# Peptides against a protein of PDB entry 4Z5W: the designs that were tried, part 192

Target 1, 305 residues: chain A of PDB entry 4Z5W
Amino acid sequence: IPDVFLELNKLWYFSAQSNLFNGEMPRSLSNSRSISLLSLRNNTLSGQIYLNCSAMTNLTSLDLASNSFSGSIPSNLPNCLRLKTINFAKIKFIAQIPESFKNFQSLTSLSFSNSSIQNISSALEILQHCQNLKTLVLTLNFQKEELPSVPSLQFKNLKVLIIASCQLRGTVPQWLSNSPSLQLLDLSWNQLSGTIPPWLGSLNSLFYLDLSNNTFIGEIPHSLTSLQSLVSKENAVEEPSPDFPFFKKKNTNAGGLQYNQPSSFPPMIDLSYNSLNGSIWPEFGDLRQLHVLNLKNNNLSGNIP

## One batch from the design tools (peptide; made by RFdiffusion4, then SolubleMPNN)

Design b2_p26_5_s2 (from b2_p26_5, 12 letters changed)
Fold by OpenDDE base, seed 1:
Structure b2_p26_5_s2 (fold): chain B 305 residues (1-305), chain A 26 residues (1-26)
Amino acid sequence: as target 1 above (305 residues)
Amino acid sequence: SSLASLMATTNLQLPTDEEPSYLTTE
């Protein structure tokens, strides 16, 4: 990308996604005072990510996903006082989340999907301090780590949590019960064990639950048949709209279905590919808003009620 | 209400033969 942005003193939105741009991000762009939305997703940009947060006072959204950036996660990003949305998916950092992110109060939506992020315990301990964090995507990181179950962890405003395909060990963490506004939970494609906790059915805003492809045992909690968001339409909870798309993938190499908003997901309970036993609760029939109930490849018995 | 009744009256889809999916932002 040419370093011509100094003359663009009114540049509010720059989208150059899905091009063949290579080299480093232009310094004039990294110092832009006017830019609010920056998307350079799906290019071949390289080098370290440097943003002059003292200059970039209008920056609200940053999408650098699917680039060849290297180095550390920019620790100064919390100094970008208006920065709400960050998509760093598919940037190979090989790093931990910076401690400075404890101060990232403007942050509402964060994705590090497939970014070689390490130390999930530290990541969650840091990110819990982001009081405005509503969307957190950590898919394809933390390989074979243990999902922390520290009861002190608290994400009060979390609406979307995706930590899929990490081969994470542990159980469904009790600290998620402290997220009463949770609408979407994807913990699929892990090595999570134990029983599915009954308190999941107390998440009244939860319309999308994916626990598929884990090692869960025991019965399906009856409380899932009373998920209020799936019983009645009246819970039109304002869904988070991050400035980055989601993709539903079956494998790491396939093109996924693109969803621009979490609200575009069909209401779903996916418990498939576990070791769950017992019967299917007849009261799943009360979930009038449910579009997908996937219980495939379990040890369930009895009849479909 | 029964699950069978829900399937008949709503857009409820039972498991396809598809492998489970996961969500990403890439």
Scores: peptide ipSAE 0.444, ipTM 0.841, DockQ to the pose 0.813
Fold by OpenDDE base, seed 3:
Structure b2_p26_5_s2 (fold): chain B 305 residues (1-305), chain A 26 residues (1-26)
Amino acid sequence: as target 1 above (305 residues)
Amino acid sequence: SSLASLMATTNLQLPTDEEPSYLTTE
């Protein structure tokens, strides 16, 4: 990309997704005073990510996903006082989340999906200080780490949590009970064990639950039949979604379905590919908003009610 | 019976033979 953005003093939106751009990000772009939304997703950009947050005072959204950037996660990003959305998916950092992210009060949506992020304990301990954090995607990181169960972790405003395909050990963390606004939870494709906790049914806004392909045992919590968001159509105020899309991927197929908003996901309970036992609760029939109930490949018994 | 009735009256999908999926942003 040519270093000509200094002359573009009115550039508010720059999207150059899915091109063949190579080399480093232009310094004039990294110093743009006017840019609000920057997307360079799916290119071959390289070098270190550097943004001059003191100059980039209008930056609200950053999508650099699927590039060949290297080096550390930019620790100065919290100084971008208007920066809300960050997509760093598929950037191979091989790093921990910077401690400076404790101060990232403007942050509302963060993805590090498949970014070789390490130390989930440190990541969650840091990110819990982001009081405005609503969407957190950490899929394909933290290989074989333990999902922290520390009850002191608090994500009060969290709506979307995706930590899939990490081979994480542990149990469904009780600190999630401190996230009463949680709408979407994906912990699929891990090595999570124990029972599915009954308190999940107390998350009144939870319309999408994926616990598939884990090692859960015991009965399905009866409290899941009382998930309010699945019983009644709550007028969920469509809060502004993250500026980055989601993809529903299968392990064998790189071509996932694209979802532009979390609200576009069908209401779902997926508990498939576990070791759950007992019967299917007849009260699942009360979940009038439920579109997908996947209980496949468990040790369930009895009749379908 | 109640679940079967829900399936008949809603867009409720039972397990397909599809492999389990996960969510990403990539």
Scores: peptide ipSAE 0.447, ipTM 0.842, DockQ to the pose 0.863; fails the geometry check
Fold by OpenDDE base, seed 2:
Structure b2_p26_5_s2 (fold): chain B 305 residues (1-305), chain A 26 residues (1-26)
Amino acid sequence: as target 1 above (305 residues)
Amino acid sequence: SSLASLMATTNLQLPTDEEPSYLTTE
């Protein structure tokens, strides 16, 4: 990308995604005073990520995903006082979340999907201080670590949590009960164990639950048949979606299905590929908004009611 | 019976053959 952005003093939105751009991010772009939305996703950009937050006073959205950037996660990003959305997916950092992210009060949506992030305990301890954080995606990180169950962890405003395909050990963490506004939870493709906790059914806004491909045991909690969002059409408050797409991936599929908004996901309960036992509750028939109920490959018995 | 009735009246699917999926942003 040419270093000409100093001349573009009225540039508000720059999207150069899905091209063949290589080399470093232009210094004039990292100093742009006018830019609000920056997307360079799916290129071959390299070098250290650097943004001059003192200059980039209008920056609200940053998508650098699927690039060949190296080095550390930029610790100065919390100084970008209007920065709300960050997509750093598929950037091989081999790093921990910076301690400076405790001060990231503008942050609403963060993805580090497949970014070689380490130390989930430190990451969650830091990110809980982001009071405006609504969307957190940490898929394909923290390989074989233990998912913290520390009750003091608090994500009060969290709407979307995705920590899939990490081979995480542990149980469904009690601290998620401190997120009463949670709408989407994906903890699939881990090594989570124990029982599915009944308090998940108290998350009245939860319309998408994926616990598939874990090692859960015991019965399906009856409280899942009373998930309010799946019983009645609540007016889904159109919350501002992250400025980055989501992808539903299978191991066999090179390409995932793209979803531009979390609200575009079909209402789902996926408990497949576990060791759950007992019967299917008849009261699943009350979930009039449910589109997908996947209970495949468990130890369930009886009839479909 | 109630779940079978729900399947008949809604878009409810009980997938039997698909591999499980996970969500990413890449």
Scores: peptide ipSAE 0.438, ipTM 0.843, DockQ to the pose 0.873; fails the geometry check
Fold by OpenDDE base, seed 4:
Structure b2_p26_5_s2 (fold): chain B 305 residues (1-305), chain A 26 residues (1-26)
Amino acid sequence: as target 1 above (305 residues)
Amino acid sequence: SSLASLMATTNLQLPTDEEPSYLTTE
């Protein structure tokens, strides 16, 4: 990418995604006062990520996903006072979330999917201070760590939480009950154990639940048959629209289905590939908005009601 | 019976032979 952005004092949106750009991010771009949306996703950009947040006063969205950046996560990003959306997926940081992110009050959507992030306990402890955080994606990180169950963790405004394919140990954490606006939860492809907690059915906005491919035991909580978002359309809560797409993948190597908005996900309960027992509740028939009920590969018994 | 009735009236899909999926942003 040429270093010509100094003269582009009216540049509001720059999208150069899915090209063959290599080398470092231009310094003039890292100092752009006018840019609001910056997307450089799916290139071969390298070097350390540096943004002059004192200059980049209009920056609201940053997508650097699927690049060859190296080094630390930029600790100064919280100084970008208007920065709402960050996609750092598939950037190999091999790092912890910077402690400075405790001050990241502008942050609404964050993805570190497959970014070699370490220490989930520290990450969640830091990110809970982001009071405006609505979307958090941490898939393919924290390999074989324990999902913290610290009851003091609080994500008050969290709507989308995805922590899939981490081989995480532990149980479904009770601190998620402190997120009453949660709409989408994906904890699939972990080593989570215990029972599925009944309080999940109290999340009135939860329309997408993926707990597939874990080691959950016991019965399906009857409270899941009363998920209000799946019974009626009345609570169409304003859905989070992060400036980055989601991908539904069956395995790490397959091309996934692209979803541009969380709203485009079919309402789903996926509890497949666990060790759940008991019967299928007849009251699943009350979930008029449910599109997918996946209970495959469990120890369930009886008939489909 | 109620779930079977729901399947008849909605686009409800029961377990497919598909492998479980997960969500990413990459």
Scores: peptide ipSAE 0.443, ipTM 0.843, DockQ to the pose 0.861; fails the geometry check

Design b2_p26_5_s3 (from b2_p26_5, 13 letters changed)
Fold by OpenDDE base, seed 2:
Structure b2_p26_5_s3 (fold): chain B 305 residues (1-305), chain A 26 residues (1-26)
Amino acid sequence: as target 1 above (305 residues)
Amino acid sequence: SELASLLSSTNLVIPSDEEPFYLTTE
């Protein structure tokens, strides 16, 4: 990308997605005072990510996903006082989340999907201080780490949590009960164990639950038949979705289905590929808004009601 | 029976032989 952005003093939105751009990010772009939305996703950009937050006073959204950037996660990003959305998916950092992110009060949506992030305990301890954080995506990181169950962790405003395909150990963490506005939870493709906790059914806004491909045991909690978002058409508060898309992927390198908004996901309970036992509750029939119930490959018994 | 009725009215994927999906942003 040419270094010509100094002359573009009215540039509010720049999208150069899915091109063949190589080399470093232009310094004039990293110093733009006018830019609000920057997307450079799916290119071959390289070098260290640097943004001059003192100059970039209008920056609200940053998508650098699927590039060949290297080095550390930029520790100065919390100084970008209007920055809400960050997509750093598929950037191989091989790093921990910076301690400076404790001060990232403008942050609403963060993705590090497949970014070689390490130390999930430190990551969650840092990110809990982001009071405006609504969407957190950490898929394909933290290989074989333990999902922390520390009850002091608090994500009060969290609506979307995705930590899939990490081979995480542990149980469904009790600190998620402190997130009463949670709408979407994906913990699929891990090594999570124990029972599915009954308090998940108290998350009245939860319309999408994926716990598939884990090592869960015991019965399905009856409280899941009482999820209010699946019983009634609650007015799903159309919250502003992240400025980045989501993809539903299989473990095979095939292209995933793209979803532009979390609200576009079909209402779902997926408990497939576990070791769950007992019967299917007849009261799943009360979930009139449910589109997908997947119970495949469990130890369930009895009749389908 | 009620769940079977729900299964008929929704695209309740009784197990497709497809591997489960997970969500990403890439």
Scores: peptide ipSAE 0.371, ipTM 0.792, DockQ to the pose 0.722; fails the geometry check
Fold by OpenDDE base, seed 1:
Structure b2_p26_5_s3 (fold): chain B 305 residues (1-305), chain A 26 residues (1-26)
Amino acid sequence: as target 1 above (305 residues)
Amino acid sequence: SELASLLSSTNLVIPSDEEPFYLTTE
């Protein structure tokens, strides 16, 4: 990308997605005072990510996903006082989340999907201090780590949590009960064990639950038949709308179905590919907003009611 | 019976023949 952005003093939106751009990010772009929305997604950009947050006073959204950037996660991003959304998916950092992210009060949506992030305990301990954090995507990181169950973790405003395909060990963490605004939970493709906790049915805004492809045992909690978001439409819950798309994938090499907003996902309970036993509760019939109930490949018995 | 009634009135899929999927932003 040419270093010509100094003259573009009215540039509020720049999108150069899905091109063949290579080399480093232009210094004039990293110093733009006018830019609000920056997307350089799906290019071959390289070098270290650097943003001059003291200059970039209007920056609200940053998408650098699917580039060949290297080095550390830029620890100065919390100094970008208006920066709300960050997509760093598919950037090979091989790093921990910077301690400076404790101060990232403008942050509302963060993705590090498939970015070789390490130390999930440190990541969650840091990110819980982001009081405005509504969307967190950590898919394809933390390979074979343990999902922390520390009850002191608090994500009070969290609406979307995706930590899929990490081969994480542990149980469904009790600290998620401190997130009453949670609308979407994906913990699929892990090695999570134990029982599915009954308190999940108390998350009145939860319309999308994916616990598929884990090692869960015991009965399906009856409380899941009482998920209020799936019983009635009356919950005018603020839609979580990050400035980056989501993709539904079967594997890392497949093209995914694109979803522009989490609210466009079909209301779903997926408990497939576990070791769950017992019966299917008749009261799943009360979930009039439910589109998908997947119970495939479990040890369930009895009749479909 | 209640679930069978829901299945007849909606686009509800039980069980899915699809392999499990996950969400990402890449």
Scores: peptide ipSAE 0.384, ipTM 0.794, DockQ to the pose 0.853; fails the geometry check
Fold by OpenDDE base, seed 3:
Structure b2_p26_5_s3 (fold): chain B 305 residues (1-305), chain A 26 residues (1-26)
Amino acid sequence: as target 1 above (305 residues)
Amino acid sequence: SELASLLSSTNLVIPSDEEPFYLTTE
């Protein structure tokens, strides 16, 4: 991309998504005072990510996903005082989340999916300080790490948590019970073990639960039949979606279905591909808003009620 | 019976023939 953005003092939105742009991000763009929304997603941009946050006072959204950027995660991003949404998906950082992100109070939506992020414990310990964080996507990172179960972790305003396909060990973390506004949870394609905890049914806003392809044992918690968001329509909080799309993918690198908003996901409980036993609760019939109940490839017994 | 009734009136899928999927932003 040519370094010509100095003269574009009225540029508030720049989208160059899904082009063939190569080389570094232009310095004039990294110093733009006017830009609010920047998307360079799905290009061949390279080099170090640098943003002059003291100049970029209007920056609210940044999508650099699916580029060939290298080096460290830019530790100065918390100085971009209006920056709410960051998509760094498919950027191979091979790094930990910077400690400076503890101060990232403007941050509402963050994705590092498939970005070679390391140390999930440090990442969650840092990001819990982001009081406005509502959407967190960490899919395809932290290979074979342990999902921390430390009860002191607290994401009070978290609505969307996706940590799929990490081969994570451990159990469903109890600190998620401190997230009463959680609407979407995906922990699929891990090596999570133990029982599914009954307190998941107390998450009254939870309409999408994916625990598929893990090593869960025991019975399905009866409390899942009382998920209030799946009983009644009244709790469908239309929140401002992140400025980045979601994709439903299989473990094959094939193109997934695109969803522009978390609210566009069908209400779902997926517990498939585990070692769950016992019966299917008849009270799943009370979940009048449920569109998908996937219980396949378990050790369940009895009749479908 | 109640779940079977729900299945007849909704788009409820039990079991799905689809392979497991996960969510990402890439």
Scores: peptide ipSAE 0.389, ipTM 0.800, DockQ to the pose 0.831; fails the geometry check
Fold by OpenDDE base, seed 5:
Order: sequence, then structure tokens, then C-alpha cells
Structure b2_p26_5_s3 (fold): chain B 305 residues (1-305), chain A 26 residues (1-26)
Amino acid sequence: as target 1 above (305 residues)
Amino acid sequence: SELASLLSSTNLVIPSDEEPFYLTTE
């Protein structure tokens, strides 16, 4: 990318995604006072990510996903006082989340999907301080770590949590009960064990639940038949979607279906590929808004009601 | 009967041999 952005004092939006750009991010771009939305997703950009947050006072959205950046996560990003959305998916940092992110009050949406992030305990401990955080995507990180079940963790405004395909150990964390506004939960493709907790059915806004491909045991909690968002057409408050797309994938190497908004996901309960037993509750018939009920590859018995 | 009716209106994935999905942003 040419270093010509100094003269572009009116540049508000720059999207150069899905090109063949290589080298470092231009210094003039890293110092742009006018830019609000920056997307450089799916390029071959390299070097260290540097943003002059003291200059970039209008920056609201940053998408650098699927680039060849190296080094640490920029610890100064919380100084970008208007920065709401960050997509750092598929950037191989091999790092922990910076402690400075405790101060990231502008942050609403964060993705580190497949970014070689380490130490999930530290990551969640830091990110819980982001009081405006609504969307958190941590898929394909933390390989074989333990999902912390520390009850003190609190994500008050969390709407979307995706921590899939991490080979995480542990149980469904009780601290999620502190997120009453949770709409989408994906913990699929882990090594999570124990029972599915009944309090999960108290998440009245939860319309998408994926616990598939884990090692859960016991019965399906009857409380899942009372998920209010799936019983009634609650007007899903169209909360502002993150500026980054989601992808539904079967495996790490396949192209996924793109979804631009979490609200575009079909209402779903996926408990497939576990060791769940007992019967299918007839009261799943009350979930009139449910589009997908996936219970396959379990130890369920009895009749389908 | 009610679940069977719901399941007829849903993409009932009982049992497809398809691997489960997960969500990413990549």
C-alpha cells in the first residue's frame, strides 16, 4: 500500500480487503486523523501492527484479519478512545492479550479467531474489564487449556460469545450466568465435560446455543425447553452488529458460510456429538421459534415425542 | 406429536452424518 494517506485528510473509510497488498502498513495510514473505518482484511501485510492512537482519534473500526502481521498485540489500542470493533482473526501473534485491554472501555466487538492467543484465564480476566464488550470471538486459540470457571468473571453486556475449536477442558463456566443478555453461545469443538447446567435455560435472550462436539454427560436440562427467546418472538433488539463477518465452518480447512450479523443465524440448539443420555423432552415442542434442534450422536433413549 | 411437528418445520438434523459446525471470523 503506498504511503500517500497524509494528503487524504478527509479519508473517513478505507477498505482494501481481499487484495494482494504486502509489506508493512503505511505510516501515513497509522497516523490518519480522519479515518474512522479501516479494513485491510485478507491481504499479505507483514511486520508489527502499529497505530498512533494519539493521531487516529476518529478510528472506530479496525479489521486487519487474515494478514501476515507478527509480534505482539498492540498494547496501545485502548488509547484509541473511539475504537469499538477489532478483528484480528488469523493473525499469528503467539501472545497473551495485553494487560492494557483492562482499560479498553470503547471496545464493543473483539475477534482473535485463530490468532494463536495464549492463556485463556488471563484473556478473560483482562477482557471482563471491557464493560462495553458485546461480542467476543476466541475460536481456534488456547489449545488444550482449561476454560476457567471462576465465578468472579463478569461480562455484563456480553451478547455473543464464541470460544469454539480450542480443545478446551473444563465445564460450562458458571460465570456465564452473570451474562443475562447473552444471545449466542458457541463452545463447540472442545473437550468440555460434566453436565449441561440448568441455569443455561435462564438466559432468556439466548437463541443460539452450540455445545456440539464436546464430552458432556447426563440428561438434557429441562430448563432448555423454557428458553424465552425460543418460546416467543421477542423482538430481538437489532443490536449493532460487529463490523466483521462470521463464518460457520465444519472444519478448519473448509470455506464457511458467511453471516454478516449474529441475528441472521437460525435459532438453534445444538447438543450433538456428546454423551448425553435420557429422553428428549416433549416440551421442546414449545420452542416455536426454534429452527434447528440437533441432538444427534448422543446416548439419548426413548421415543421422539 | 408437537415435537414431531416442530421437527418437520425445522431443519431437523436427526441424525445426519455431517460434522458439527463451529463459528469463526476468519
Scores: peptide ipSAE 0.375, ipTM 0.797, DockQ to the pose 0.672; fails the geometry check

